# Designs tried in a protein design run: peptides against a protein of PDB entry 7RZF. Part 107

Target 1, 358 residues: chain A of PDB entry 7RZF
Amino acid sequence: PFQEEHLKQLYKIVPIKDIRNLYVTFPIPDLQKYYKSNPGHYLGHLIGHEGPGSLLSELKSKGWVNTLVGGQKEGARGFMFFIINVDLTEEGLLHVEDIILHMFQYIQKLRAEGPQEWVFQECKDLNAVAFRFKDKERPRGYTSKIAGILHYYPLEEVLTAEYLLEEFRPDLIEMVLDKLRPENVRVAIVSKSFEGKTDRTEEWYGTQYKQEAIPDEVIKKWQNADLNGKFKLPTKNEFIPTNFEILPLEKEATPYPALIKDTAMSKLWFKQDDKFFLPKACLNFEFFSPFAYVDPLHCNMAYLYLELLKDSLNEYAYAAELAGLSYDLQNTIYGMYLSVKGYNDKQPILLKKIIEKM
Target 2, 358 residues: chain A of PDB entry 7RZF as posed
Amino acid sequence: PFQEEHLKQLYKIVPIKDIRNLYVTFPIPDLQKYYKSNPGHYLGHLIGHEGPGSLLSELKSKGWVNTLVGGQKEGARGFMFFIINVDLTEEGLLHVEDIILHMFQYIQKLRAEGPQEWVFQELKDLNAVAFRFKDKERPRGYTSKIAGILHYYPLEEVLTAEYLLEEFRPDLIEMVLDKLRPENVRVAIVSKSFEGKTDRTEEWYGTQYKQEAIPDEVIKKWQNADLNGKFKLPTKNEFIPTNFEILPLEKEATPYPALIKDTAMSKLWFKQDDKFFLPKANLNFEFFSPFAYVDPLHSNMAYLYLELLKDSLNEYAYAAELAGLSYDLQNTIYGMYLSVKGYNDKQPILLKKIIEKM

## One batch from the design tools (peptide; made by RFdiffusion4, then SolubleMPNN)

Design b2_p15_1_s3 (from b2_p15_1, 7 letters changed)
Fold by OpenDDE base, seed 3:
Structure b2_p15_1_s3 (fold): chain B 358 residues (1-358), chain A 15 residues (1-15)
Amino acid sequence: as target 1 above (358 residues)
Amino acid sequence: MLSPFELLEERRKKF
């Protein structure tokens, strides 16, 4: 485990690839025994959330961060880490202290709101769906994985332990949140901009780095992180499927898509699943417009329209993706293509949101 | 032992 001397440290690291990353790392207790409640997953879900009022949404709005991942990572036996990793913009590389301030403001918001049972229930439901409809893995990889996790879980639970949440443990969530403090932080910044500015070399891979103590004034600034009114808990995920009923095969089910509706304004083709028997559908829409590709101006306007539409749908895209729904929007020479895929139960909700924004 | 960070960098180097 890291000793006090290893805390409040900043590492400036030179990557081989042209990447800009920030890693904010906290040592946490070993949570392996708490797999039934998985408090690190709860916190990772919220800290890593991409919806309105999330940490990522605010950092993106400032132009500082492209992506954010939050969660627990295995350490050695008897300790873990909680890591917040962000992909930095060039501008974000100049604002690392302020990015970390926003992280602590969000963590402070989570402390102020306290553990939410409904958020745990959503995580439980999402994981149950992921388990129930888990794809087949390659036998060799799967067997090796199972053999590895047999060291951590009872034999009876080895298949379910990584997925099925059973217990809401607000005490454990608070315990982990209490470790996510500035006094416990380790910061690593990865950028080629540190080339020629390092004083150490890592022994195993020859990675060039510089280690610095984080100034006490910066630690205090992060300790005094206020409640930023821009941060909000996510809304309930309306896209989580609850109905998994498989409709019976129609007696006249065709092996090919059948035309089931033909009108002056629309044609509808349908093919029932006769192979997989999953509670999933693929909805594909082709919109025709004589204006879409008539000239370069209209082509560019149609492109800009779709980019703006996609941007306006970002608030739903993440919540839908978590729930196993996806959409795609593309320009065509004839107009526009829309695809909606995933669990059929909540597809009408996502489709309605898309059409209301169009 | 590589830090979890170094392990992440190694994974990114392999892709």
Scores: peptide ipSAE 0.008, ipTM 0.471, DockQ to the pose 0.060
Fold by OpenDDE base, seed 2:
Structure b2_p15_1_s3 (fold): chain B 358 residues (1-358), chain A 15 residues (1-15)
Amino acid sequence: as target 1 above (358 residues)
Amino acid sequence: MLSPFELLEERRKKF
């Protein structure tokens, strides 16, 4: 476990690859025994959220961060870490202190709102879906994984323990949030810009690094993180499937798509799933326009339209992805292609939102 | 459950 002397430390690390990463690490208690409530997953879901009002959304809007991940990581027996990891832009590398300030502002927002049972329920439902429709793994890898997790979970729960949430524990969420403080922080910045500026070498990998104490003024700045009005809790994820009914195979089911609608404005082909028997569908739309590719100007306008459309749909993309839905939009020489894939239950909701933005 | 880190590694492997 880290002692007090190991806290409030900054590591400047030279990578082999040209990468820019920030790791903000908090020592936390061992949460293994709390796997049924998984408070670290609850916090990771919110801190790592990509929707409107999220930490990532704000940091992206500033051009400082490309990606963000928040979550618990195992240490050794008796302790864990909560880590916020971001991929930094070149500009973001200059604003690390401000990025971390925004992290603490978001954490302060989570404290102010308190634990939300509906967020826990969404995590529970998402995990239950992921468990229920989990793909088959390679037996060798799966057996080795199960053998490893038998050290942590009862035999009867070993298959479910990593997925099925059972208990909402606001007390444990608050306990973990209380560890996410500036006085409990360890910061690592990974960048080639530190080459020739390091004074230490890591024993195992030969990684060059510099260790510095974070100035007390910087710690105080983070401790005084106010509520940033741009940060909001996510809205309820409307894309989480609730109906998993699989319709029986039709007697006249064709091995190929059948033309089921033919009109002056549209043709529709349908094929029922005869192989997988999953509550999933693939909706594919080809939109035809004689103007889409008539000349270089129209081609560029069609491209710009599609990029603007994609940008306007970003608010739904993450929530849909979490719920096992995806969409794709492409320009074609004939017009535009739209694909919507995933659990069929909420596909109409996503499709409607796409069409309303078009 | 894939840790958020494993999810990111899987996302990074899908890109």
Scores: peptide ipSAE 0.008, ipTM 0.536, DockQ to the pose 0.210
Fold by OpenDDE base, seed 5:
Structure b2_p15_1_s3 (fold): chain B 358 residues (1-358), chain A 15 residues (1-15)
Amino acid sequence: as target 1 above (358 residues)
Amino acid sequence: MLSPFELLEERRKKF
């Protein structure tokens, strides 16, 4: 485990690729024995959330961060890490201290709200869906993976242990959250801007880096992180499927899409799935406009409209994606194409939200 | 113990 001397350290690292990344790492206890509650996954779900009031949403609004990932990572035997990793903009590289302050403000929000059983239940439900409808893997790879994880899980649970949550453990969530403190932090900044400013070379990969102690004043600033009123817990994910009923094949099921509605304003084709038997659907809409592609102005207006529409739908996109729903919006020479795919149960909800924004 | 460097390498393999 890291000793106290290894904490409160800043690493400035020169990458080979032109990338800008921030890694905020916290040593945590080994959580492997708590796989049935998976408190690190709970915290990763919230810290890594992309919805309104999330850490990422606020950092994006400031133009500092493109992407954020939060979660537990295996360490050596007997300890793990919790890592918050962000892709930095050029501006974000200048605001690393403030980015980390916002991380601690969000963590402080999680402390103030306490563990939420409904959030755990959503994680449980999402993981159960992912397990139940898991895609087929290549047998060789799958067998090798299972053989590897037999070292960590009972034989009877080896297939389920990575997916099925069983126990809400608020005590373990609080225990992990208590390790997410400025006094327990290790920071790594990855940028080519550190080229020629390093004094060490890593032994294995020859990576150039500089190690510095984080000033006590900066640690204190992070320790005094207040509640930022912009941070909110996510709302309940309305897109999580609950109905997985597969309708019987119709006796007159055609091998091709059949025209089931023909009107002056709309045609509808339908094809029942006769191959996969999944509680999933693909809804495809082609919208025709006489103004699409009539001239360069209308073409650019149609493009701009779709980009604005996509932006206006970002609030739902992440929650839908987590629930195994997706949408796609494209310009066509005739107008617009919309696709909605995934579990059929909540597709009408997503479709309604898309149409309300249009 | 994943050094900050090992974290960098795992990302390099994903991209």
Scores: peptide ipSAE 0.007, ipTM 0.500, DockQ to the pose 0.062
Fold by OpenDDE base, seed 4:
Structure b2_p15_1_s3 (fold): chain B 358 residues (1-358), chain A 15 residues (1-15)
Amino acid sequence: as target 1 above (358 residues)
Amino acid sequence: MLSPFELLEERRKKF
């Protein structure tokens, strides 16, 4: 485990690739025995959330961060890490201290709100869906994975242990959240901008780096992180499927899409799944407009329209993706294409949201 | 549970 001397350290690391990353790492207790409650997943879900009022949403709005991931990582026996990793913009590289301040503001928001059982329930439901409808993996890779996780879980639970949540443990959530403090932080910044500014070389990979202590004033600034009113808990994910009924095959089910509606304004083709028997659908819409591709101006306007539409849908994209829904919007020479894919139960909700924004 | 790094890799493989 890291001792106190290893805390409040900043590492400036030179990558081989042109990448800009920030790693904010907290030593935490070993949570392996708590896999049924998985408090690290709860916190990772919230800290890594991409919806409105999330940490990522705010950092993106400032142009500092492209992506964010939060969660637990194994260390060695008896300890783990909680890591917040962000992909930095060039501007974000100049604002690392402020990015970390925003992380602590979000963490402080989580402390103020306390553990939410409904969030745990959503995580439980999402993981149960992911387990139940898990795709077939390549046997070799799957066997190797299972052999590895047998070191951590009982044989009877080895297939379920990574997915099935059983216990809401607010005490463990609070315990982990209490470790996410500035006094317990390790920061690594990865950027080529540190080339020629390092004084150490890592033994195994020859990675050039510099280590420095984080100034006490900076630690204190992070300790005094206020409640930023822009940070909010996510809303309930309305896209989580609850109905998994497989409709019976129609007696006259065609091997190809059948035309089930033909009107002057619309044609509808339908093909029931006769192969996979999953509670999933693919909805594909082609919108025809004679004006979409009539000239370069209309073509560019149609493009701009779709970009604005996609932007207006960003608030739903992440929640839908978590729930196993996806959409795609494309310009065509005939107009616009929309695809909605995933669990059929909540597809009408996502489709309605898309149509309301159109 | 997928590590944050594995989650990033899975997301990157989808693009």
Scores: peptide ipSAE 0.008, ipTM 0.535, DockQ to the pose 0.172

Design b2_p15_1_s4 (from b2_p15_1, 7 letters changed)
Fold by OpenDDE base, seed 2:
Structure b2_p15_1_s4 (fold): chain B 358 residues (1-358), chain A 15 residues (1-15)
Amino acid sequence: as target 1 above (358 residues)
Amino acid sequence: MKSPFELLKEKQKKF
């Protein structure tokens, strides 16, 4: 386990590739025995959330961060880590202290709200969907994976243990959240900007780094992280599928799309799935406008319109993606193309949201 | 036990 001397440390690391990354790491207890509640997954879901009021949303709005990942990671026997990893912009590299302050403000928001059973239920439902409709893996890789996880899970649960949540444990969520404190932090900044500014070399990989103690004033600044009113818990994910009914194949099902509607304003083609038998659909819409490409001005206006539309839909994009839905919007020389794909149950909700923003 | 540096190197290899 890390001793106190290993905490409150800053590592400046020189990468081989031109990357800018921040790793904020907390030592946590071994959570392996708690796989049925998975409190680290609950916290990773919230800290790693990309929706409105999320940590990532605020850090993106500042221009400091491109991507964020939060979650538990295996250490050795008897301990784990919770890691918040961000991809830094050039500007974000100058604001690392403030980025970490925002992380602690979000963590403080999670403490203030307390554990939410509905969030656990969403994680449970998402993981159950992911398990139920899991793609076939290559047998060799799958067998090797299963052989590895047999050390951690009962034989009867080995296939389900990484997915199926069973127990809401607010006590364990709070226990992990109590480890996410500035006094327990280990910070690593990865950037080529540290080249020639390092004094140590890692023995195994030859990675150049500098280790510094984080100043007590900086630790105290993070300990005094207030509630930032921009941070909010996510809203309930309305896109999580609940109906997985597969309709029987129609007797007259054709191998090609059939024209099922023909009007002055619309044509509709339909093809039933005759191959995969999944509770999924692909909706494709082509909108025609004689003005879309009539001149350079209209072409640029049509482009700008779609960029604004995409931006206005970002509030739904992440929640839809988590639920196994996706959409695509493209300009065409004839107008606009829209595609909606994924679990068919909540596609009408996503489609309605898109059309209401149009 | 993968060092924090091994974790960095694996990410650097996967991307």
Scores: peptide ipSAE 0.011, ipTM 0.477, DockQ to the pose 0.060
Fold by OpenDDE base, seed 3:
Structure b2_p15_1_s4 (fold): chain B 358 residues (1-358), chain A 15 residues (1-15)
Amino acid sequence: as target 1 above (358 residues)
Amino acid sequence: MKSPFELLKEKQKKF
């Protein structure tokens, strides 16, 4: 475990690859015994959320961060880490202190709101779906994985323990959240911009780095992180599937898509799944417009329209993705292509939102 | 103790 002398440290690290990353690390208790409630997953879900009012949404709006990942990470026996990792822009590299301030403001928002049972329930439902419809793994890799996790879970639960949540434990969420404080922080900044500015070399990999104490003033600034009114808890994920019924195969099911509707304005082809028997569908729409490719101006307008449409749909994209839904939008020489894929139950909701933005 | 550098090499799973 890190001792106090290892806390409030800043590491400036030179990568081999041209990458810009920030790692904000907190030592936390070993949560392995709490796998049924998984409080670190709950916090990772919220901190790592990409929807409106999320930490990432705000940091993106500033132009400082491209991606964010939050979650628990194994340390050694008897301790873990909670890590917030962000991919930094060039501008974000100049604003690391402010990025971390926003992290603590978001964490403070989570403290103010307290543990939410509905968020836990969504995590539970998502994980149950992920378990139920888990893809087949290569036997050798799967067996090796299972053999490894047998050290951590009862034999009866070894297949489910990494997925199935059973217990809402607000006390454990608060306990972990209480460790996410500036006094417990370790910061690592990874950038080639530190080349020639380092004074240490890591023994095992030869990685060049500099270690500095974080100034007490900066720690105090983060400790005094107020509530930022831009941060909000996510809304309920309306895309989480609840119906997994597989419709019986039609007696006249064709091996190819059949034309089931033909009108002056639309044609519809349908093929039932006769192979996989999953509660999933693939909806593909081709929109035809005589204006889409008539000249360079219209072509560019159609492109711009689609990019604006995609941008306007970003608010739903993440929630849909979490729920195992996806969409794709492409320009064609004839107009536009839309695809909606995933669990069929909530596809109409996503499709409706797409059409309402069009 | 995983070195700070070992921590950097492992892709974190997004939740």
Scores: peptide ipSAE 0.012, ipTM 0.474, DockQ to the pose 0.090
Fold by OpenDDE base, seed 1:
Structure b2_p15_1_s4 (fold): chain B 358 residues (1-358), chain A 15 residues (1-15)
Amino acid sequence: as target 1 above (358 residues)
Amino acid sequence: MKSPFELLKEKQKKF
């Protein structure tokens, strides 16, 4: 485990690839025994959220960050880390102190709101869905994975332990959240801009780096992180499936799509699933417009329209993806293509949101 | 499709 002398440290690391990354790492207790409540997953879900009022949404709005990942990581036996990792823009590389301030403002918001049982329930439901409808893996890889996790879980739970949440433990959420403090931070910045500015070489890979203490004034700024009014908890995820009923195969089910509606304005083809027997559907729409490709101006307008439509749907995209829904929007030479895929139960909700933005 | 959690776990395993 890191001692106090290893905390409040900044590492400037030179990568081989042209990448810009920030790693904000907190030493935390070993949470392995708490897999049934998984408090690190709860915090990772909120800190790593991509919806309105999220940490990522604010950092993107400033042009500083492209992507964010938050969560627990295994250390050695008896300790773990909580890591917030961001992909930095060139501008974000100049604002690392402010990015970390926003991380602590979001963490302070989580402290002020306290543990939310409804958020835990959403995580539980999402993980239960992911377990129940888990895709088949390659046997060799799966067996090796299971053999590895048998060191951590009872034999009877080894298949479920990484997925099924059983216990809401607000005490453990607060315990982990209490470790996410400036006095417990290790910062690593990865950028080629540190080339020729390093004084150390890592033993195993020859990675060039510089280690510096984070100034006490910077630590104090992060300790005094206020409640930023832009940060909000996510709204309830309306896309989480609850109905998994599989309708019986129709006696007249065809191996190919059948035309079930033919009108002057629309044709509809349907094929029932005869292979997978999953509570999933694929909805594909082709919209025809005589204006979509008539000239270069209309073509560019149709392209711009779809880019604006995609941007206007970003508020739903992440919540839908978490719930195992996806959509795709493409320009065609005849108009527009829309695809909606995933669990069939909430597809009408996502489709309605898309059509209301169109 | 890999679950967002599997994508997160794969990103987390690269650390």
Scores: peptide ipSAE 0.006, ipTM 0.456, DockQ to the pose 0.277
Fold by OpenDDE base, seed 5:
Structure b2_p15_1_s4 (fold): chain B 358 residues (1-358), chain A 15 residues (1-15)
Amino acid sequence: as target 1 above (358 residues)
Amino acid sequence: MKSPFELLKEKQKKF
């Protein structure tokens, strides 16, 4: 495990590729024995959330960050890490201290709100769905993975242990949150801008880096992180499927889409799944407008409309994606195309929200 | 201990 002398360190790292990344790493206890409650996953879900009032939403609004990943990572036997990783913009590279301040403000918000059982329940439900409808893996890879995780889980639970949550443990969530402090931080900044400014080379990969102590004033600034009124817990994810009923095959099920509705304003084709038997659907809508491509002005207006529509739907995109729903919006020479895919149960909710924004 | 550098290689392999 890292000793105190290894904490509050900044690493400036030169990448081979032109990438800008920030890694904020916290040493945490080994959480493996708590796989049934998985407090690190709970925190990763919230810290890595992309919805309104999330850490990512605020950092994106500043123009500092493109993407964020939060979660636990295995270290070695007897310890883990909690890591917040962001993809930095060029501007974000200049604001690393402030980005980390916002991370601690969000963590402080999580402390102030305390552990939420409903958030745990959403994580449980999402993971249960992911387990139940897990795609087929290549047998060789799957067997090797299972053989590896047999060292960590009981034989009876080896298939379920990575997915099925059983116990809400607010005490363990608080315990992990207590490790997410400035005094326990290790920061790595990855940028080509550090080329020629490094004094060390990593032994295994020859990566050039500089190590510096984080100034005590910066640590204190992060320790005094406020609640920042921009940060909010996510709303309940309304897209999580609960009904997985597979409807019986229709007696006259055709191998191809059948025209089931024909009107002056709409045609509807339907094909029941006769192969996969999954509680999933693909809804595809083609909207026709004689104005969509009549001239360059209308074409550009139709493009701008869809970009604005996509932007207005961004608030739902992440919650839908987590729940195994997706949508796509495209301009066509005839008008627009909408696709909604995933678990059929909550597709009407997503579709309704899309239509209400249109 | 996986160094911060090993974390970088895992991302570099995904691209």
Scores: peptide ipSAE 0.012, ipTM 0.494, DockQ to the pose 0.063

